# Ledger of designs, part 173: peptides against a protein of PDB entry 3PUK

Target 1, 227 residues: chain A of PDB entry 3PUK
Amino acid sequence: ERGLKSVVWRKIKTAVFDDCRKEGEWKIMLLDEFTTKLLSSCCKMTDLLEEGITVIENIYKNREPVRQMKALYFISPTPKSVDCFLRDFGSKSEKKYKAAYIYFTDFCPDSLFNKIKASCSKSIRRCKEINISFIPQESQVYTLDVPDAFYYCYSPDPSNASRKEVVMEAMAEQIVTVCATLDENPGVRYKSKPLDNASKLAQLVEKKLEDYYKIDEKGLIKGKTQS

## One batch from the design tools (peptide; made by RFdiffusion4, then SolubleMPNN)

Design b2_p22_3_s1 (from b2_p22_3, 10 letters changed)
Fold by OpenDDE base, seed 2:
Structure b2_p22_3_s1 (fold): chain B 227 residues (1-227), chain A 22 residues (1-22)
Amino acid sequence: as target 1 above (227 residues)
Amino acid sequence: SDKLEKQFKSLKEFNEEIEKEE
């Protein structure tokens, strides 16, 4: 299948599973709300088994320690998910797993990253950002995962202005991750709205796309493509 | 741009340090 779902799965397979794969080793995979939805949209449990995942656990739930196994954390770079990770490894006596591989779906803020480094560095075997913060629905359709995005973006209440900015930033990041996943640098098109949200979002996307491709690990700068 | 560059450098350095310890 040439759809977005297959592209996303391929990205996860190469960026996450292939990166931490060890011959004969099984891992426990920890998921949060977003990554649960993401994986459910683009793979089956059998696919995960083939990638060396024996059990999937919800990071938000209390879990029994499995100290002999390494854990694969595929999570969003949010305070909630990071805090749950830190609880798993925060104390030497209370480590739930043997070690951790961490793969973030998007850019991890320095504050969270520094917190992880300071408290759990000895337990971490890998920490990477994968840049997949969207859910594929159809061949070229995706859903953004930004809580209350519609409410804040279209709220007439000026008290929501600060939150609106945060939401728009998050949306822009997710759109950029879609483009990165598809290996495209599109020209942004939008319909003007009364609140000018589309224009602001477009500007954020364009700026972030430029930044992303300029500092890409592959050192490749791509020109604008059709979208 | 500066923030992203710093993040990438930091993450790269962190992973390199981890790999050296293994």
Scores: peptide ipSAE 0.125, ipTM 0.715, DockQ to the pose 0.724
Fold by OpenDDE base, seed 1:
Structure b2_p22_3_s1 (fold): chain B 227 residues (1-227), chain A 22 residues (1-22)
Amino acid sequence: as target 1 above (227 residues)
Amino acid sequence: SDKLEKQFKSLKEFNEEIEKEE
């Protein structure tokens, strides 16, 4: 049984490390809060060494320049992480690394992407989205990274309705990301609770799964599988 | 869906441009 951790690691290995791998080259890897948790959940430092990573650095911390080395940025597409990247390369005189490979865990908003292109395009050797926005815990257990999900989903305040929808959408996206990573089209099941949240989330997931497989498989929808 | 596709297209184009410069 291939655990979720193994699948996630395989995805990262293929989508990130194999994509930027160069024989004899070592890179510094920059991580944010999410990707630190992600990698910690599915690999060891020894695994990263085998992939040509010499050291891991936190993107949020002030770091000394290592101008002779290329940097691998494995980060979330957030303003905070992007701003930290821009600080590393935004000034020619303050360029911290030789070049950058950027891999986003999710879709990068156009605004952020445009900001990167406008300021640091010459320093970038790769910029990709790999679509991994979940943390594996057990063989088939994972944690969704959606801030304030509990508060908004269970808030009785109608003023939070719009925010609740955003949270539900984000959760659904992450679940679909897991399915995509596992190459599975699961039959969605949920425990019924007094709140309609579970049903709504299930519907969103089903819709998004359908859309995903329609797009990815040129109109062929895979049959639902037990996951 | 359209937004996601556009984003991928943009990144693809960007990477293609980078590859041409190298």
Scores: peptide ipSAE 0.144, ipTM 0.671, DockQ to the pose 0.564
Fold by OpenDDE base, seed 4:
Structure b2_p22_3_s1 (fold): chain B 227 residues (1-227), chain A 22 residues (1-22)
Amino acid sequence: as target 1 above (227 residues)
Amino acid sequence: SDKLEKQFKSLKEFNEEIEKEE
């Protein structure tokens, strides 16, 4: 049973598709590397068709304009993805699409947000963060999208210490997105390793969870759940 | 924490502005 996949799909459906859905309207969906993997893990093309997506395009590739259609950007809040978006709408005379709905998988840095607002505000109909930065594999199983995470976390080379911290930070952030998606504040459990990386990561996760729930839009602080 | 809160606030305000323009 693929319970987590269903949860993730439900989240995307609610947060993205339902949010921008208009009766009888079809959209082009733009995906980046991460969101391609994400959607591939939890839905089929038929599911997307049912949600009003006519075609999926890779945001990183050159694409022909479809000026009569609105575009749904489901992308990561990275400079690369944002820059690709900006290229689509940067020229007033050569906009690739009619308008844009933007849904970020994670928190968008202010710098990127400001850049978007300054350059393409008139073309944007929605800009939201949905906070899904993980790939569901199986029920209660997910994969973090952190490059070289294993290498840096388990590297005995002291020169990698700084990078290890960066990686752990990224992993912790993504774990929090899982919790947010599942609407749970877990009690973090871990098994210690010789390098005590698990403990450090757990601490980061706990801290980030606390921060997340403190600033929850609903103003609710959830208690820890067993996990 | 503060940064995240500011981000949400900014996005909220932005979306509100968009809605007003429509």
Scores: peptide ipSAE 0.139, ipTM 0.666, DockQ to the pose 0.703
Fold by OpenDDE base, seed 5:
Structure b2_p22_3_s1 (fold): chain B 227 residues (1-227), chain A 22 residues (1-22)
Amino acid sequence: as target 1 above (227 residues)
Amino acid sequence: SDKLEKQFKSLKEFNEEIEKEE
């Protein structure tokens, strides 16, 4: 069984494809670096075709306009991806696509969201956060996409303390997305290390889990499960 | 918690506005 891969695919199918599905309508799907890896890990092109995707395009690349087709943006909430989206729809006279459905893999910062609203609101048919910021590798294994995480977490340089905190927070957020995807509120376990990085990360995860389930999309408070 | 709540509210409102314009 595909395990975590199937769970991730199911979530994407439900949260993204089912949400914007229209009978007989084909869409162009725009992916960034992360979502390319994500989809590659849990589906095939044939699966995407079944979901009404005619072609996949890289959001970072220059693309020819297909003005008669709607675009499905499945992207991370980063300045780079958002800027690319804005380039596609920023000009009223030269929109690359008919309209946009935007699905962010994680919480979109207010700054980016406001930027989108200010410039491209009329072109957007849907904008949602689906909270998937991890890549499934095996049935129960996932990879966090946090650049230089290892370096900063284990750096003895005090000058990296601020960056370490940011990285650990990003890691914690991704772990929470895994839990959310699996619909679990696990008890966090960790092994202490001399630098206490595991403890700090665990605390961040616990805090974020608590916050997430208190205000989740379902409005459900889930009990802590001891794993 | 407050930040997340604000984001959810904002996004919900935005989608509602989009639906009204269509």
Scores: peptide ipSAE 0.093, ipTM 0.695, DockQ to the pose 0.702

Design b2_p22_3_s2 (from b2_p22_3, 10 letters changed)
Fold by OpenDDE base, seed 2:
Structure b2_p22_3_s2 (fold): chain B 227 residues (1-227), chain A 22 residues (1-22)
Amino acid sequence: as target 1 above (227 residues)
Amino acid sequence: GEELKKRFEKLKEFNEEIKKEE
């Protein structure tokens, strides 16, 4: 067993594939950069075939229409990925696929969600947020996908302060997704120091964990556990 | 907390709406 990789795969299988599964139906799956890496880290193509995926396509690339097939979008809630989706189903373009199932790897901003709803609601069969925004490496090792995180967090340039906050928030959200995936609410331990990035991040994680475990996607209340 | 609740409600409502349209 691959520990965290197995857990992540099981989560994806349950939350995504089982959610939209129809017997005898094959889907085209659209992936972005993050979800490509994510799936590559925890499954094989044969696994995806077993889940009813016939073809994997990169959402960023130009693709030929396959109008008779439904598409499974497993993507990050980013403007880039959403824009690509909108191009596939938007009123300004011919629909690429029969319909869409959308599964976001994290919380989708209201602005993006509203844009999708306004433009493509008739083409969507499912829209869910899946709490997986990390890449598993080893049994308990994972990688956060936050572009330029190192640069902004450790940059001495004060002009990057605003971006630093955004990056820290994104990192905190991803750490929470790890905890959620593992079904644990750990206690966060840190030494609070001014301007300490680790302390700031820890505080953000603690706050987000608290918010998440008040109400989850199923409306369940969970208590804090020890890690 | 409130933001999270609103988001869940929004998605729930949306999925209900699209289901009705099918």
Scores: peptide ipSAE 0.350, ipTM 0.849, DockQ to the pose 0.578
Fold by OpenDDE base, seed 1:
Structure b2_p22_3_s2 (fold): chain B 227 residues (1-227), chain A 22 residues (1-22)
Amino acid sequence: as target 1 above (227 residues)
Amino acid sequence: GEELKKRFEKLKEFNEEIKKEE
């Protein structure tokens, strides 16, 4: 299928599967709630088999050890997902898998990262942030995963101002990850509304895009493209 | 920009360290 779904899949294939691929090696892949939805939106089980994944398991569920196989963790950088990972490798005698490759969908907070380093470093073979925090839909449509966005953005209660800023920040970050995935630096367009939420969000996106392309991993500064 | 760079360097260093431990 053409469009955003194919682009997202190609990004995951390159950034995750190609990064940890070894000849003749099969891995178990661990997913959380977000990455389950993400992969379901852009690939089939047959695609994962081709990438060397034998089984997909939910990181939140209690799983039987498969100590002879390495595990590919494709998860969000949340306390819940990280805690589940730590349970898999926290004890030498109770390690569920041979080793772990960890790919986060977004920036992992230092607190969580340090916790991983302190407890499981010897079990980890790779740790990478791939910055995909959206669910692709048809064509150029995607869904943002920002809880309570509607409530806080449209709340007239001034006590929610701080939470509104947090929500807008999260939305802006996810929009930037879309741009990064598509390798585009679009001009931001928005429809102004009385609450000026669209304007504020646009400003945040512009700022984050600017920061992203100034220090692109490839050292390339890209000009603005058409949206 | 500086924050992103810092995060990148952090992970780079970590991945180098774990490779040496193998």
Scores: peptide ipSAE 0.345, ipTM 0.844, DockQ to the pose 0.579
Fold by OpenDDE base, seed 3:
Structure b2_p22_3_s2 (fold): chain B 227 residues (1-227), chain A 22 residues (1-22)
Amino acid sequence: as target 1 above (227 residues)
Amino acid sequence: GEELKKRFEKLKEFNEEIKKEE
């Protein structure tokens, strides 16, 4: 009944844990607000132990150094999370861990990426974007991580028009990440509303899906399917 | 589509550089 949760877990296991796994090695995992919710939705602590994670820490909190252990950062590409990472590795005297593996849940802006490269490159062993920016709930149900999406999309205030477009763009991008995770290129279905928000979102999703599958990381081109 | 490809190549290059420096 909850097939999406298992798919998301499988994706994280393959893209993150298998990617940085070393036999006999344990890591500390750093999570932010979003990834805490994400992992909580699709796995248990016992699952993480099996993947070589000894301790989970909140990236926003002050933590004691564990200099003999490598750290796995599974975080969103936000200024707040990146700043916390930089505090852990930004100076030689402040290094909290032996090295860092960084996995972003979405595309990391160039400004943040460049900041990391300039400050912490020698401490990084891996940096990857895995594109999972949603919370699975049911087999075919998920929650998008777009703050105030409902408010701006349905606001009658014309002053919110610009923000509405930004929100729709973010939603469309996250829907594409779901499709990528499920390895599907679905036809978009929607019910028309007076404000035509559903139609606009559908158009954005279709465009982004087409763009994604034209240059699939695996070199695969898939046609639209009825889903 | 082109942007996604560019981002993929950027990260690929970065990870290769890290591997060489280690």
Scores: peptide ipSAE 0.342, ipTM 0.842, DockQ to the pose 0.542; fails the geometry check
Fold by OpenDDE base, seed 5:
Structure b2_p22_3_s2 (fold): chain B 227 residues (1-227), chain A 22 residues (1-22)
Amino acid sequence: as target 1 above (227 residues)
Amino acid sequence: GEELKKRFEKLKEFNEEIKKEE
């Protein structure tokens, strides 16, 4: 119960399921590629049933409407996932479900958020960012979901400089979410490499950690911990 | 800090607006 998987599950249970729980009510849960992997890594179907989920559906696939049931969208804040959501609720006549609870795994860009507000506000009952952007593998091991991270970070091609920066920002953001989930403010350690990528990433993480804990969920700045 | 605060506030406002429409 102290493992990373348990911590992640506890976070999801508290931030998502408890947040939208209604006694006697069942919901359909919509997942994308990332959240499918996330939930499969830290829970069982029986766990989801206990949380009032009757069935899970892939947001990317065509689905039959279940208009009498509310939908819980647990998705990443990407254009692809958001577009799928918009297709479900963008038209009044074509609503797939009764209403939507949206929980993003990370910060939703303003552009996407504004698009949702403009199109589907009346169908939404909750919109929350829960900041879980990693997959727990072992008790204290996790993987980050950053496409082509290795390629851009270690590419000697100067033309990839801008993409490298984007990747590092994304990685740093995800590491911060891990720290937040684990309720710790770690001292960042790294080994310097010829390209100094580790140092750059560490600096980004430290900066973001400071920013996060200044206005964290508890309103408290936590002391530096060993990690 | 200001960016995160801004994001928090916009979601707070949005969720309050949603409650009124329920």
Scores: peptide ipSAE 0.337, ipTM 0.844, DockQ to the pose 0.604

Design b2_p22_3_s3 (from b2_p22_3, 10 letters changed)
Fold by OpenDDE base, seed 5:
Structure b2_p22_3_s3 (fold): chain B 227 residues (1-227), chain A 22 residues (1-22)
Amino acid sequence: as target 1 above (227 residues)
Amino acid sequence: GEELKKQFESLKEFNEEIEKEK
């Protein structure tokens, strides 16, 4: 199947599992809210077993230490998820796992990255940012994970203007992530409403797409496909 | 909150199935 779910799985397999794979080694995988949804949408437990994952755990919960095993953190670059990671490795004497492989679903802010480096750099075997911040629902359908997006985008309260911009930026970034994952450079289409939300979002997406493909490793600018 | 609980409950089920296959 060449649907979006398959593409997402292939991306995760290549960027995460293949990157940290070691023959004969099993890992515990720590997930947050977003990555739980993501993996559930595109894989089965048998798939994870084949990739050397023995146990999946919730990063937000208190867990018993398994000091002999390495941990794979597949998490969002949020303060909440990072704080949970730091709780696992912040103390030299109380490390929950042998070592950590960290894969962020998006770009990690420098502030969070520096916080990690300052606290537990010696415990980290790998820290990588991957670009996957969307959830596939069907073969060609996906949803964006931006909390309170609807509320802020359509709020008549001017006090929400700043937050609205943040939300739109996040949405645009996720859309670009989808395009990058699918290796597409679509022509952006939108229906205009009384509010300029759709237009603004479209502009942000177009700008980000342009920037992405200009700096892409392949250096190839693809034409618009109107997908 | 409830949705999150359901999501992580599904992980428990996955873990149980994994253990059965070992």
Scores: peptide ipSAE 0.026, ipTM 0.494, DockQ to the pose 0.021
Fold by OpenDDE base, seed 4:
Structure b2_p22_3_s3 (fold): chain B 227 residues (1-227), chain A 22 residues (1-22)
Amino acid sequence: as target 1 above (227 residues)
Amino acid sequence: GEELKKQFESLKEFNEEIEKEK
């Protein structure tokens, strides 16, 4: 049993597909690098068909307009992905699709959000952040999407110290999103490494978890689970 | 279903290519 994959799929189904679902309506789904990996890890094309997706497209590629269909953008909140979206709708000329539903995998910076809003607000039917920035590998294993994480964390070069902290922050944030997705507040366990990176990361995770659950919209403070 | 499968496979290949470039 691959429990984590099922949880991730359920999260996506609830947060994305159910949110924009209309009876009898088919959509084109636009994916970026991360979301392609994510969906590939937790679902099949048949699953997407059941959710009303008729075609999946790479957001980075040039695509032919399908003006009669609405588009579901499931993408990362990056300048690259956002720019691709804007190319689809930002031109006062012909829009590629009838309308857009946008679901970001993580927090979208205000700068990017404002850029979208200013350029194509009329075309957007929904814009939501779902906070899923990890790839499930096994039943309880996932991979973080943090560029150069290994390099900076284990670099002996002191000049990388600042970048190491940034990377650890990003990793901690993604771990928190996993916990949020699983609705768990785990007791963080780690094995010490020569550079004590695991300890530092654990501390960051714990801090972020505390912050997350303190400000939970439901007002629920969950205790640490024995995981 | 087969067409969509091909599309999905194509996207996977795309990701693999990007990873190789990194």
Scores: peptide ipSAE 0.025, ipTM 0.537, DockQ to the pose 0.019
Fold by OpenDDE base, seed 2:
Structure b2_p22_3_s3 (fold): chain B 227 residues (1-227), chain A 22 residues (1-22)
Amino acid sequence: as target 1 above (227 residues)
Amino acid sequence: GEELKKQFESLKEFNEEIEKEK
């Protein structure tokens, strides 16, 4: 097993499974595209079974109700995934599951969060952000999940400038979550590229890292490390 | 689209193995 994969699994186990664990209770777990990739990269089916997951399902698919079971939603904080969740619990008569535990892989915008609260708050037992929006590939290698990041970052079309900024922010957030997961505050290094995307991203990461460690859960400020 | 299919194929494999282990 590779180091980063183990760290990611440990984070998920602690932040998600341990948080909602109930003795003797099995849950259905709903995954989206990103979390499917994430789990497949860092765990085995046996691991999920040990954590009380009886079956995992695609959140995007039409699923048969299992009203006697609680559902664990491990999903990205995207409109698409949230909308699928809302379809499961949006009406009292159409609830697919007994209750929901929601764990977002990253920061959930207030707009989405409020939408959830307004429509199905009574069905929700947990709603947390766990900050793990990255996929481990190798021991020290990860892949960011930002849709069309390459296209927008390297597009010569000036009309994509606004989207490029959004993508850069998203990438920076994911990098910070990796660092937080690994408990590292690295000195950011980059290779200069055309359009200076790497430099801009590096600046965003540095700023966000600083902010994170200044106001972390433990109130600790960590020095820069080399990774 | 293709990547999504691959991901959920993996999901299917997980489910199958879980069922075998029950």
Scores: peptide ipSAE 0.026, ipTM 0.509, DockQ to the pose 0.022
Fold by OpenDDE base, seed 1:
Structure b2_p22_3_s3 (fold): chain B 227 residues (1-227), chain A 22 residues (1-22)
Amino acid sequence: as target 1 above (227 residues)
Amino acid sequence: GEELKKQFESLKEFNEEIEKEK
């Protein structure tokens, strides 16, 4: 129906909701900035209700404890979001919820993961990394979440060249994540700009796609597919 | 800050809608 939005929703449903679903059990879902945007882009409130979510709360806000209910954390693997989670479960006497299911939108750094395990391991019923680090806008349009991308990509200052490369790699990585989510190996198309950033990004995407399919698909490289 | 506020206002609306559906 909604192209990319429907695919993203299906991915979340299978990777998150189906993974932690228990018959007759309701959960509180905690969202951060990114996952709020993500879910808002691909589902409705009624959809979440059907998945056993009783209420959605902002992980960054102070919240009243609901100690009898389990919490589903659908969050990005950032220090900020992780710290908020740790505040909810860091103290045995002050646990906000009965238990936690954690689903990260991307790979969680070992440092953060270890911090969670060290502090809250007994409260965690599930911890899973899913691969959704983009926001669908339209049927085939999505937005990347790369901070300062505009500044570095368009900066005339040569001192920013190294950072520009890092940003472009991050963008390319997210695009590859989209492709992985869609299970597609697309042909890359772009419109060149005066700074030729689009061409550079396209090359990075193509390279990363090739690497991804070589590694993750048992050495099979899928042909490029046009969307 | 304002963008976050808007997002979380949306969450409030979500919660209200969920409660109405219950």
Scores: peptide ipSAE 0.025, ipTM 0.484, DockQ to the pose 0.022; fails the geometry check

